# Designs tried in a protein design run: peptides against a protein of PDB entry 4PAS. Part 26

Target 1, 39 residues: chain A of PDB entry 4PAS
Amino acid sequence: SVNQASTSRLEGLQSENHRLRMKITELDKDLEEVTMQLQ
Target 2, 39 residues: chain A of PDB entry 4PAS as posed
Amino acid sequence: SVNQASTSRLEGLQSENHHLRMKITELDKDLEEVTMQLQ

## One batch from the design tools (peptide; made by RFdiffusion4, then SolubleMPNN)

Design b1_p16_6_s3
Fold by OpenDDE base, seed 1:
Structure b1_p16_6_s3 (fold): chain B 39 residues (1-39), chain A 16 residues (1-16)
Amino acid sequence: as target 1 above (39 residues)
Amino acid sequence: ENKKLREEIKKLEEKL
């Protein structure tokens, strides 16, 4: 149904949003480590 | 130090 397709799309977007947030946190940490090595 | 820094920079570039 249209509702099932919309729900599955939302779940996919929520999973991708979570993945991207985790990636940002990882990059922020790795950037901090590089910054500390330049000091 | 500089070797570790180059490896971390490379790792960041691979992630972008």
Scores: peptide ipSAE 0.023, ipTM 0.422, DockQ to the pose 0.050
Fold by OpenDDE base, seed 5:
Structure b1_p16_6_s3 (fold): chain B 39 residues (1-39), chain A 16 residues (1-16)
Amino acid sequence: as target 1 above (39 residues)
Amino acid sequence: ENKKLREEIKKLEEKL
């Protein structure tokens, strides 16, 4: 149904949003490590 | 020091 397709699309966007947030947190940590090595 | 920094920069470039 149109509702099932919309729900599956939302779940896909939610999972991708979670993945991107985890990647940002990882990059922030790696940037902190590089910053500490430059001091 | 400089070896560790180069490896960490390379790791960041692979993630972008």
Scores: peptide ipSAE 0.022, ipTM 0.413, DockQ to the pose 0.049
Fold by OpenDDE base, seed 3:
Structure b1_p16_6_s3 (fold): chain B 39 residues (1-39), chain A 16 residues (1-16)
Amino acid sequence: as target 1 above (39 residues)
Amino acid sequence: ENKKLREEIKKLEEKL
């Protein structure tokens, strides 16, 4: 039980970390597009 | 141009 709860929590944190990294990559791309329009 | 820029700024603000 304790090991299963710890594993499920780690998997949830890994999934959220991946989601946040993808969001950063999308924001970097959108910022590049805005920067290119200001040039 | 300015319309597209305002739309992209708004999209960035919605993501933050």
Scores: peptide ipSAE 0.024, ipTM 0.424, DockQ to the pose 0.050
Fold by OpenDDE base, seed 2:
Structure b1_p16_6_s3 (fold): chain B 39 residues (1-39), chain A 16 residues (1-16)
Amino acid sequence: as target 1 above (39 residues)
Amino acid sequence: ENKKLREEIKKLEEKL
């Protein structure tokens, strides 16, 4: 149904949003480690 | 130190 397709698309976007947030947090940590080595 | 820094920079570049 149109509702099932909309729900599955929302779930896909939510999972990708979570993945991207986790990637940002990992990059922020790796950047902090590099920054501490430059000080 | 400088070796570790170069490896971390490379790791960041690979993730971007």
Scores: peptide ipSAE 0.024, ipTM 0.427, DockQ to the pose 0.049

Design b1_p16_7_s1 (from b1_p16_7, 8 letters changed)
Fold by OpenDDE base, seed 5:
Structure b1_p16_7_s1 (fold): chain B 39 residues (1-39), chain A 16 residues (1-16)
Amino acid sequence: as target 1 above (39 residues)
Amino acid sequence: VLEQLQKTEKEIQELQ
């Protein structure tokens, strides 16, 4: 089932992409907080 | 993190 393997890989990549985006948002928030504390 | 995101985005585009 090549299509099922491709679908499962796509779903895995979409979940990892979401995790990475959430980590960027967390780091952007932490950077904003540090920036505000230095002003 | 950004390089990993770009890699996953590229791989998603290759599967669509």
Scores: peptide ipSAE 0.565, ipTM 0.891, DockQ to the pose 0.968
Fold by OpenDDE base, seed 3:
Structure b1_p16_7_s1 (fold): chain B 39 residues (1-39), chain A 16 residues (1-16)
Amino acid sequence: as target 1 above (39 residues)
Amino acid sequence: VLEQLQKTEKEIQELQ
């Protein structure tokens, strides 16, 4: 149904959003480590 | 990464 397709799309976007947020957190940690090595 | 996040957040808001 249209409702099932919209729900499955929303769940996929929520999962991708979470993956992207975790990648930002990883990059922030890598940036902190580089910053400490340059001080 | 940031532009991809902003895109997914916008699409989530359009489905709610």
Scores: peptide ipSAE 0.563, ipTM 0.891, DockQ to the pose 0.938
Fold by OpenDDE base, seed 2:
Structure b1_p16_7_s1 (fold): chain B 39 residues (1-39), chain A 16 residues (1-16)
Amino acid sequence: as target 1 above (39 residues)
Amino acid sequence: VLEQLQKTEKEIQELQ
């Protein structure tokens, strides 16, 4: 149904949003480690 | 990454 397709799309976007936020957190940590090594 | 996050956040808001 249209409602099932919209729900599945929303769940997919929420999962991708979470993955992208976790990647930002990883990059922030990697940047902190590089900054500490350059001091 | 940030542009992709902004796209997913916008699409989530359009579906809610």
Scores: peptide ipSAE 0.565, ipTM 0.891, DockQ to the pose 0.940
Fold by OpenDDE base, seed 1:
Structure b1_p16_7_s1 (fold): chain B 39 residues (1-39), chain A 16 residues (1-16)
Amino acid sequence: as target 1 above (39 residues)
Amino acid sequence: VLEQLQKTEKEIQELQ
């Protein structure tokens, strides 16, 4: 059904959103480490 | 990464 297709797409987007947020958090840590090494 | 996040957040809002 249209509802099942929309639900599966929403779940996929929520998973991708979570992956992207985790990648931002990783990059923020990497930036902090680089900043600390340059001080 | 940030542009991709903004895109997924927008698409999530359109499905809710």
Scores: peptide ipSAE 0.563, ipTM 0.891, DockQ to the pose 0.932

Design b1_p16_7_s2 (from b1_p16_7, 9 letters changed)
Fold by OpenDDE base, seed 4:
Structure b1_p16_7_s2 (fold): chain B 39 residues (1-39), chain A 16 residues (1-16)
Amino acid sequence: as target 1 above (39 residues)
Amino acid sequence: VQERLQRVEEEIQRLQ
């Protein structure tokens, strides 16, 4: 149904948003480590 | 250091 397709798309976008937030947190840590190595 | 910075910058650009 249109509702099922919309729900599955929202769940996919929510899971991708979570993945991207976790990747940003990893990159923030990598930037901190690079900054510490430049001191 | 430079190669690590470059890898982080390239990955940030892929997320934008």
Scores: peptide ipSAE 0.046, ipTM 0.617, DockQ to the pose 0.052
Fold by OpenDDE base, seed 1:
Structure b1_p16_7_s2 (fold): chain B 39 residues (1-39), chain A 16 residues (1-16)
Amino acid sequence: as target 1 above (39 residues)
Amino acid sequence: VQERLQRVEEEIQRLQ
């Protein structure tokens, strides 16, 4: 149904949003570490 | 180099 397709799309976008937020937090930490190593 | 890393870190924090 249109509702099932909309729900599955939302779940896909929510999982991708979570993955991207986790990757942003990892990259933030890696940049902080590199910044400290360059001091 | 450090100032460029800091600007990227600030942009990452803005996107969280």
Scores: peptide ipSAE 0.050, ipTM 0.613, DockQ to the pose 0.058
Fold by OpenDDE base, seed 5:
Structure b1_p16_7_s2 (fold): chain B 39 residues (1-39), chain A 16 residues (1-16)
Amino acid sequence: as target 1 above (39 residues)
Amino acid sequence: VQERLQRVEEEIQRLQ
């Protein structure tokens, strides 16, 4: 029980961390496009 | 442009 709950929590945190990293990469690209429009 | 930049910066700061 405790090990299964810890594993499921870790998998949830890993999936959320991946989602957030993908969103940061998208926003970094949008930031680059905005920066190029200001030059 | 500036309002779009500000929204992107605010969202990056929320994700960090």
Scores: peptide ipSAE 0.050, ipTM 0.620, DockQ to the pose 0.054
Fold by OpenDDE base, seed 3:
Structure b1_p16_7_s2 (fold): chain B 39 residues (1-39), chain A 16 residues (1-16)
Amino acid sequence: as target 1 above (39 residues)
Amino acid sequence: VQERLQRVEEEIQRLQ
């Protein structure tokens, strides 16, 4: 029970961490395109 | 440019 709850929490945090990393990569691209429009 | 910058800033604030 305790180990299963800890594993499910870790899997949720790993999935959210992956989502956030993909969103940072999208924002880095949007910043590059904004920077290119300011040149 | 300004509207694109604003969208990026709003999304950064949503991730914090």
Scores: peptide ipSAE 0.047, ipTM 0.618, DockQ to the pose 0.050

Design b1_p16_7_s3 (from b1_p16_7, 9 letters changed)
Fold by OpenDDE base, seed 4:
Structure b1_p16_7_s3 (fold): chain B 39 residues (1-39), chain A 16 residues (1-16)
Amino acid sequence: as target 1 above (39 residues)
Amino acid sequence: VRERLKKVEEEIKKLQ
């Protein structure tokens, strides 16, 4: 029980970490495109 | 430019 709850919580945090990393990469690309349009 | 900047600002606001 305790180990399963800890594993499920870790998997949730890993999934959210991955989502946030993908969103940072999208924003970095969008900032690059804005920067190129200002040059 | 303006519409693309606005999209990025809206995406940043969703992370805060």
Scores: peptide ipSAE 0.057, ipTM 0.659, DockQ to the pose 0.044
Fold by OpenDDE base, seed 2:
Structure b1_p16_7_s3 (fold): chain B 39 residues (1-39), chain A 16 residues (1-16)
Amino acid sequence: as target 1 above (39 residues)
Amino acid sequence: VRERLKKVEEEIKKLQ
């Protein structure tokens, strides 16, 4: 149904949003560690 | 430092 396709698309976007947030947190840590090595 | 910065820049570029 149109509702099932919309729900599956939302779940896909939610999982990708979570993946991207985890990757941002990893990159923020890598930037902090680079910053500490420049001090 | 330089190689670590380059690694982070390449990971940012893969997100865009």
Scores: peptide ipSAE 0.056, ipTM 0.654, DockQ to the pose 0.047
Fold by OpenDDE base, seed 5:
Structure b1_p16_7_s3 (fold): chain B 39 residues (1-39), chain A 16 residues (1-16)
Amino acid sequence: as target 1 above (39 residues)
Amino acid sequence: VRERLKKVEEEIKKLQ
């Protein structure tokens, strides 16, 4: 039980970390395009 | 430009 709860929590944190990394990459591209339009 | 900047700001606010 305790080990299963710890594993499920780690998997949730890993999934959220992956989501956040993908969103940073999207925002970096949107920022690059905004920067190019201001030059 | 302004609408694109606003979209990026809204997405940053959802991450905080």
Scores: peptide ipSAE 0.056, ipTM 0.654, DockQ to the pose 0.047; fails the geometry check
Fold by OpenDDE base, seed 3:
Structure b1_p16_7_s3 (fold): chain B 39 residues (1-39), chain A 16 residues (1-16)
Amino acid sequence: as target 1 above (39 residues)
Amino acid sequence: VRERLKKVEEEIKKLQ
């Protein structure tokens, strides 16, 4: 149904949003370690 | 430092 297709699309976007948030946390740590090496 | 910065920049570019 149209509702099932909309739900599956939302679940896919929520999963990708979670993946991107985890990757931002990894990049923040990598930036902290680069900053520590510049001190 | 430079190679670590370059790695972070390439990872940011993959998210845009």
Scores: peptide ipSAE 0.057, ipTM 0.657, DockQ to the pose 0.048

Design b1_p16_7_s4 (from b1_p16_7, 9 letters changed)
Fold by OpenDDE base, seed 3:
Structure b1_p16_7_s4 (fold): chain B 39 residues (1-39), chain A 16 residues (1-16)
Amino acid sequence: as target 1 above (39 residues)
Amino acid sequence: VEERLKKVEEEIAKLQ
């Protein structure tokens, strides 16, 4: 049904949004480490 | 709803 297709698309977007947030957290940590090395 | 989902999919795909 249209509702099942929209639900599966939303679940895919929620999973991808979570992946991107985890990647941002890793990049923030890497930038903090590089910043500390340059001080 | 479907057109909004499509727009968000297209924006997330630019961040991959």
Scores: peptide ipSAE 0.096, ipTM 0.700, DockQ to the pose 0.082
Fold by OpenDDE base, seed 4:
Structure b1_p16_7_s4 (fold): chain B 39 residues (1-39), chain A 16 residues (1-16)
Amino acid sequence: as target 1 above (39 residues)
Amino acid sequence: VEERLKKVEEEIAKLQ
């Protein structure tokens, strides 16, 4: 029996983890740009 | 499993 509540919670966590990874990639790019501007 | 999900939710919520 796949607990539907546990599946929905896992899907929510996977979506949020993806959002956070995209935000980290954006911040890494912004830091690279700022670093290049200060060199 | 559910208590493990709860702990991961709480850790992700600190990163928002």
Scores: peptide ipSAE 0.098, ipTM 0.701, DockQ to the pose 0.076
Fold by OpenDDE base, seed 2:
Structure b1_p16_7_s4 (fold): chain B 39 residues (1-39), chain A 16 residues (1-16)
Amino acid sequence: as target 1 above (39 residues)
Amino acid sequence: VEERLKKVEEEIAKLQ
């Protein structure tokens, strides 16, 4: 149904948003570690 | 440190 296709697309976007948030958290940690190494 | 900084910059630039 149109509703099933829209739901599957939303779930895909939610999964990608979660992946991007996890990547930002990793990069924030890497920046913190580089910052500590410059002190 | 410089090579680690560069890698982080490159990965951030892919998210923009």
Scores: peptide ipSAE 0.044, ipTM 0.589, DockQ to the pose 0.048
Fold by OpenDDE base, seed 1:
Structure b1_p16_7_s4 (fold): chain B 39 residues (1-39), chain A 16 residues (1-16)
Amino acid sequence: as target 1 above (39 residues)
Amino acid sequence: VEERLKKVEEEIAKLQ
């Protein structure tokens, strides 16, 4: 149904949003390490 | 709702 398709799309977006937040946290740590190496 | 989902999918795809 249209509702099932919209629900599956929303669940995909929620999963991808979580992945992107984890990637931001990783990049923040990588930037901290590089910043410390330049001090 | 479906057109809004499509727009959010397109913006997330630019971040991949």
Scores: peptide ipSAE 0.094, ipTM 0.696, DockQ to the pose 0.082

Design b1_p16_8_s1
Fold by OpenDDE base, seed 4:
Structure b1_p16_8_s1 (fold): chain B 39 residues (1-39), chain A 16 residues (1-16)
Amino acid sequence: as target 1 above (39 residues)
Amino acid sequence: VQERLNEVEKQIQELK
């Protein structure tokens, strides 16, 4: 149904949003580590 | 330091 397709799309976007947020957090940590090593 | 910088650059490209 249209509702099932919309729900599955939303779940996909929510999972991708979570993945991207986790990657940003990892990059922030890695940049902090590099910054500390340069100081 | 350079190795960690290269890894961060790789991760940035993977995020895009």
Scores: peptide ipSAE 0.031, ipTM 0.517, DockQ to the pose 0.045
Fold by OpenDDE base, seed 3:
Structure b1_p16_8_s1 (fold): chain B 39 residues (1-39), chain A 16 residues (1-16)
Amino acid sequence: as target 1 above (39 residues)
Amino acid sequence: VQERLNEVEKQIQELK
């Protein structure tokens, strides 16, 4: 029971970490595009 | 440019 709760929490944190990393990559691309348009 | 800036600002708020 304790091990199942800990593993489920870790899986949730890993999925959220992946989601946030993908959003950062998208934002970096959009900032690059805005920077190019300002040149 | 302003439209793209507004989109990036929206995405930053969704990341928080």
Scores: peptide ipSAE 0.032, ipTM 0.521, DockQ to the pose 0.045
Fold by OpenDDE base, seed 5:
Formats: C-alpha cells, sequence, structure tokens
Structure b1_p16_8_s1 (fold): chain B 39 residues (1-39), chain A 16 residues (1-16)
C-alpha cells in the first residue's frame, strides 16, 4: 500500500540518519586523535 | 599524522 511504502521509506531514512550520526562520532574521535598527535 | 588525516578525509567522503 501507499502507507507501507511511505513507512518503509521513513524507516530507511531513520536507519541512515542513525548510521550517519555514528560516523560523525567516529570522525570526532579521529579528529581528537589527530589533534593530540599535532600537540 | 598524515595517515590519520587521510583516513579522516576518506571517512568524510563516505558520509557524502
Amino acid sequence: as target 1 above (39 residues)
Amino acid sequence: VQERLNEVEKQIQELK
């Protein structure tokens, strides 16, 4: 149904949003490590 | 340092 397609797309976007937030956290840690190595 | 910088740059490209 149209509702099932919309719900499935929303769930996909929510999962991708979570994935991207986790990658941002990883990048923040990597930047912290690079910053410590430059000091 | 350069190796870690390159890894961060790679990760930035994977976010796009």
Scores: peptide ipSAE 0.031, ipTM 0.523, DockQ to the pose 0.049
Fold by OpenDDE base, seed 1:
Structure b1_p16_8_s1 (fold): chain B 39 residues (1-39), chain A 16 residues (1-16)
Amino acid sequence: as target 1 above (39 residues)
Amino acid sequence: VQERLNEVEKQIQELK
């Protein structure tokens, strides 16, 4: 159904959004470490 | 520092 397709699309976007947020957090930590090493 | 920079650059490319 259209509703099932929309739900599956939303779940895919939610999982990708979570993955991207986790990667951003890791990058922020790594940038902090690099910044500390440059000081 | 350069090694950590390279790792961050790699992670940025994986994010895109």
Scores: peptide ipSAE 0.032, ipTM 0.526, DockQ to the pose 0.046

Design b1_p16_8_s2
Fold by OpenDDE base, seed 1:
Structure b1_p16_8_s2 (fold): chain B 39 residues (1-39), chain A 16 residues (1-16)
Amino acid sequence: as target 1 above (39 residues)
Amino acid sequence: VLERLQQTEAEIQKLQ
């Protein structure tokens, strides 16, 4: 059904969104470490 | 990464 396809798409987007947020948090940490090493 | 995040957020909002 249209509803099932929309739900599966939403779940996929939510999973990707979470993965991207975790990657941003990792990059923010890496940037902090680099900043500390340059001080 | 940031542009793709913004795109996924916009698509999520459209599906809710």
Scores: peptide ipSAE 0.601, ipTM 0.901, DockQ to the pose 0.932
Fold by OpenDDE base, seed 3:
Structure b1_p16_8_s2 (fold): chain B 39 residues (1-39), chain A 16 residues (1-16)
Amino acid sequence: as target 1 above (39 residues)
Amino acid sequence: VLERLQQTEAEIQKLQ
């Protein structure tokens, strides 16, 4: 069904969005650690 | 990373 394909695509995008947000949080932590080591 | 995040957010908004 077209509705099932749209739902599966939405779930895939939501999962990818979550993964990308977690990667940003990791990079922010790594940047904080580098900043603290340079002070 | 940020550009791909923005793309996924824009596509999520189209499907809701």
Scores: peptide ipSAE 0.601, ipTM 0.901, DockQ to the pose 0.909
Fold by OpenDDE base, seed 5:
Structure b1_p16_8_s2 (fold): chain B 39 residues (1-39), chain A 16 residues (1-16)
Amino acid sequence: as target 1 above (39 residues)
Amino acid sequence: VLERLQQTEAEIQKLQ
């Protein structure tokens, strides 16, 4: 039970970490687009 | 976003 709860928590954190990285990549792209429009 | 990313990374490292 404890090992299963730790594994499920790890998988949840890995999924959230991936989602956050994808959001950073999106924001970096949006920032690049704004930067290009200001040049 | 960045602070939450750092927190998830630290928690992942603690569970491995």
Scores: peptide ipSAE 0.601, ipTM 0.901, DockQ to the pose 0.939
Fold by OpenDDE base, seed 2:
Structure b1_p16_8_s2 (fold): chain B 39 residues (1-39), chain A 16 residues (1-16)
Amino acid sequence: as target 1 above (39 residues)
Amino acid sequence: VLERLQQTEAEIQKLQ
């Protein structure tokens, strides 16, 4: 049970980490677009 | 967002 709980937590953290990285990529794109419009 | 990313990375490293 301890190993299963640790595995499920790891999978949850990995999925959240991926979501956060995708959000950073989106924000980087939005920042590039804003920067281009201000030039 | 960045602080939460760093937290998840640190927790992942503890579980591996």
Scores: peptide ipSAE 0.600, ipTM 0.901, DockQ to the pose 0.935

Design b1_p16_8_s3
Fold by OpenDDE base, seed 1:
Structure b1_p16_8_s3 (fold): chain B 39 residues (1-39), chain A 16 residues (1-16)
Amino acid sequence: as target 1 above (39 residues)
Amino acid sequence: VEKRLQEVEKEIEELK
């Protein structure tokens, strides 16, 4: 149904959102480490 | 990454 397709899309986007947020946190940590090494 | 996150968050809110 249209509702099932929308629910499956929402779940996929929620999973991608979580992955992207985790990647931002990783990059922020890596940037902090590089910044500390350059001081 | 942030640009794609904003696109995903917008689409999530449109589906609720």
Scores: peptide ipSAE 0.378, ipTM 0.845, DockQ to the pose 0.976
Fold by OpenDDE base, seed 2:
Structure b1_p16_8_s3 (fold): chain B 39 residues (1-39), chain A 16 residues (1-16)
Amino acid sequence: as target 1 above (39 residues)
Amino acid sequence: VEKRLQEVEKEIEELK
């Protein structure tokens, strides 16, 4: 059904959103560590 | 990464 396709798309995007936020947090931490090592 | 996050967040809001 149209509703099942929209729900499956939403769930996929929500999982991607979570993955992207975790990757931003990882990169921000790595950047902080590099910045601290250069001080 | 941030550009793709904004695209995903926009599409999530359009599906609600």
Scores: peptide ipSAE 0.388, ipTM 0.847, DockQ to the pose 0.978
Fold by OpenDDE base, seed 4:
Structure b1_p16_8_s3 (fold): chain B 39 residues (1-39), chain A 16 residues (1-16)
Amino acid sequence: as target 1 above (39 residues)
Amino acid sequence: VEKRLQEVEKEIEELK
């Protein structure tokens, strides 16, 4: 149904949102490590 | 990454 397709799309986007936030956290950590090594 | 996050967050809000 249209509702099932919208729900499945929402769940996929929520999973992608989580993945993107985890990637930002990883990059922030890598940036902190590089910054610390240059000090 | 941040630009794609904003696009995903916008589409999530449109589906609620």
Scores: peptide ipSAE 0.387, ipTM 0.847, DockQ to the pose 0.980
Fold by OpenDDE base, seed 3:
Structure b1_p16_8_s3 (fold): chain B 39 residues (1-39), chain A 16 residues (1-16)
Amino acid sequence: as target 1 above (39 residues)
Amino acid sequence: VEKRLQEVEKEIEELK
């Protein structure tokens, strides 16, 4: 069904969105740690 | 990362 394909695509994109947000949080933490070590 | 996040968020909104 077209509706099943659209739902599966949406679920995949929601999972990718979560992964990308978690990666931004990780990089922000790593940047803070490096900044503290250079001060 | 942020550019890809914006592309994903746009496609999510188009599917709702």
Scores: peptide ipSAE 0.384, ipTM 0.846, DockQ to the pose 0.977

Design b1_p16_8_s4
Fold by OpenDDE base, seed 1:
Structure b1_p16_8_s4 (fold): chain B 39 residues (1-39), chain A 16 residues (1-16)
Amino acid sequence: as target 1 above (39 residues)
Amino acid sequence: TLERLKQVEEEIQKLQ
């Protein structure tokens, strides 16, 4: 159904959102470490 | 990464 297709799409986007947020948090930590090493 | 995150968040809001 249209509802099942929308639900599966939403679940895929929620999984991608989580992955992207985790990657941003990792990059923020890497940037902090580099900043500390350059001081 | 950030631009893709914004697109994903906007699409999530359209499905809710």
Scores: peptide ipSAE 0.478, ipTM 0.874, DockQ to the pose 0.935
Fold by OpenDDE base, seed 3:
Structure b1_p16_8_s4 (fold): chain B 39 residues (1-39), chain A 16 residues (1-16)
Amino acid sequence: as target 1 above (39 residues)
Amino acid sequence: TLERLKQVEEEIQKLQ
């Protein structure tokens, strides 16, 4: 029971970590586009 | 976004 709860929590956090990293990459691209438009 | 990423990474390290 305790090990299953810890495993399910880790899997949820790994999924959220991936989602957050993908969102950072999107924001870095949006920042590059804005920077190019200001030059 | 960045602060939440840091919290998630710190919690992952506690579970490994």
Scores: peptide ipSAE 0.476, ipTM 0.874, DockQ to the pose 0.936
Fold by OpenDDE base, seed 2:
Formats: C-alpha cells, sequence, structure tokens
Structure b1_p16_8_s4 (fold): chain B 39 residues (1-39), chain A 16 residues (1-16)
C-alpha cells in the first residue's frame, strides 16, 4: 500500500539520519583532536 | 596535522 511504502521510506531515512549523526560526532571528535594538536 | 584537518573538512562538506 501507499502507507507501507511511505513507512518503509521513513524508516530508511531515519536509519540514514542516525548513521549521519554518528559520523558527524566522529568527525567533531577528530576535529577537536586536530585543533588541540595545532595549539 | 594540517593534512588530517583538510581530510576532516572534506568529509564534513560531503555530509552537508
Amino acid sequence: as target 1 above (39 residues)
Amino acid sequence: TLERLKQVEEEIQKLQ
């Protein structure tokens, strides 16, 4: 159904959003480490 | 290192 396709798409987008947030947190930590080494 | 900084900046830009 249209509702099932919309739900599966939303779940995929939520999973990708979570993955991207975890990657941003990793990059923020790497940026902090590099910033500390340059001070 | 400055090279590592550049790599992190390039990865951030790919996520925006």
Scores: peptide ipSAE 0.035, ipTM 0.561, DockQ to the pose 0.052
Fold by OpenDDE base, seed 4:
Order: structure tokens, then C-alpha cells, then sequence
Structure b1_p16_8_s4 (fold): chain B 39 residues (1-39), chain A 16 residues (1-16)
């Protein structure tokens, strides 16, 4: 049961990590667009 | 966002 709870927590954190990395990639794109508009 | 990413990565490393 403890191992199942740790595995479920790890899977949740891996999903959140993926979501956060996708959000960083979106923000990097938005920053590039703003940079291009200021040139 | 970046600080939360760091916290999530640190917690993942504790579970591996």
C-alpha cells in the first residue's frame, strides 16, 4: 500500500512536471514573439 | 511557474 501511494504520487508529479514544461515552452514562444515585435 | 517546476523536480528525485 505505501509503495502504491508513492507510485501514484510520482505519476501525479510527472504529469505536473510535463504541464509546467509545456507552459515554459509556451512562455518562451510568447517572449520570442514580443522580442520580434520590438525589433 | 519556474519555482513550482523546481519543487516538483526535487520531489520526483526523492521518490526515485
Amino acid sequence: as target 1 above (39 residues)
Amino acid sequence: TLERLKQVEEEIQKLQ
Scores: peptide ipSAE 0.476, ipTM 0.874, DockQ to the pose 0.900

## One batch from the design tools (peptide; made by RFdiffusion4, then SolubleMPNN)

Design b1_p17_1_s1
Fold by OpenDDE base, seed 4:
Structure b1_p17_1_s1 (fold): chain B 39 residues (1-39), chain A 17 residues (1-17)
Amino acid sequence: as target 1 above (39 residues)
Amino acid sequence: SLEEKIKELKKQKEELE
């Protein structure tokens, strides 16, 4: 149904959003580590 | 270098924001 297709699309977008947020967190951690090593 | 690594990580972060 149209509603099922919309729900599946939303779930896909939510999972991708979560993946991207986790990647940003990883990059922030790596930046902190490298910055600390430069000090 | 550490400086180049910082630059690369910042670029990657900006692309994801």
Scores: peptide ipSAE 0.032, ipTM 0.490, DockQ to the pose 0.931
Fold by OpenDDE base, seed 2:
Structure b1_p17_1_s1 (fold): chain B 39 residues (1-39), chain A 17 residues (1-17)
Amino acid sequence: as target 1 above (39 residues)
Amino acid sequence: SLEEKIKELKKQKEELE
């Protein structure tokens, strides 16, 4: 149904948002590690 | 270099935001 398609789209966007936030966290960790290595 | 790695990681972060 249209509602099922909309729900699946939202769930897909939510999962992608979570994935991207996790990637940002990973990059922040990598930046911190590199910063520590420069000190 | 570590400096270039910092630049690359910052670029990647900004692209994802």
Scores: peptide ipSAE 0.033, ipTM 0.489, DockQ to the pose 0.963
Fold by OpenDDE base, seed 1:
Structure b1_p17_1_s1 (fold): chain B 39 residues (1-39), chain A 17 residues (1-17)
Amino acid sequence: as target 1 above (39 residues)
Amino acid sequence: SLEEKIKELKKQKEELE
């Protein structure tokens, strides 16, 4: 149904948003580690 | 180099934000 398709799309977008946020956090950690190595 | 790694990580972060 249209509602099922919309729900599945939203769930996909929510999961992708979470994945991207986790990747940003990972990159921030990597930046911190590299920055500490430069000090 | 560490400087190049910092530059690449910053670029990747900006692309995801």
Scores: peptide ipSAE 0.033, ipTM 0.489, DockQ to the pose 0.939
Fold by OpenDDE base, seed 3:
Formats: C-alpha cells, sequence, structure tokens
Structure b1_p17_1_s1 (fold): chain B 39 residues (1-39), chain A 17 residues (1-17)
C-alpha cells in the first residue's frame, strides 16, 4: 500500500540518519585525540 | 603530519553532514 511504502522509506531514512550521526561522533572523537596529541 | 590528519578528518566530517 501507499502507507507501507511511505513507512518503509521513512524507516530507511531514519536508519541512515542514525548511521551518519554515529560516524560524525567517531570523527569528533578522532579529532579530539589528535588535538590532544598536539598539546 | 598531525596537522594533515586534522584537515583530512574535518573534510570527512563535512562530507557526512
Amino acid sequence: as target 1 above (39 residues)
Amino acid sequence: SLEEKIKELKKQKEELE
């Protein structure tokens, strides 16, 4: 149904958003570690 | 260098935003 297709699309976007947020968090941690090494 | 690594990580972060 149209509703099922819309729900599946939303769930896909939500899972991708979560994945990207986790990767940003990892990169921020790596940046912090490198910054500390420069001090 | 560490400075080069910082620049690379910042670029990767911007690509994911």
Scores: peptide ipSAE 0.033, ipTM 0.488, DockQ to the pose 0.932

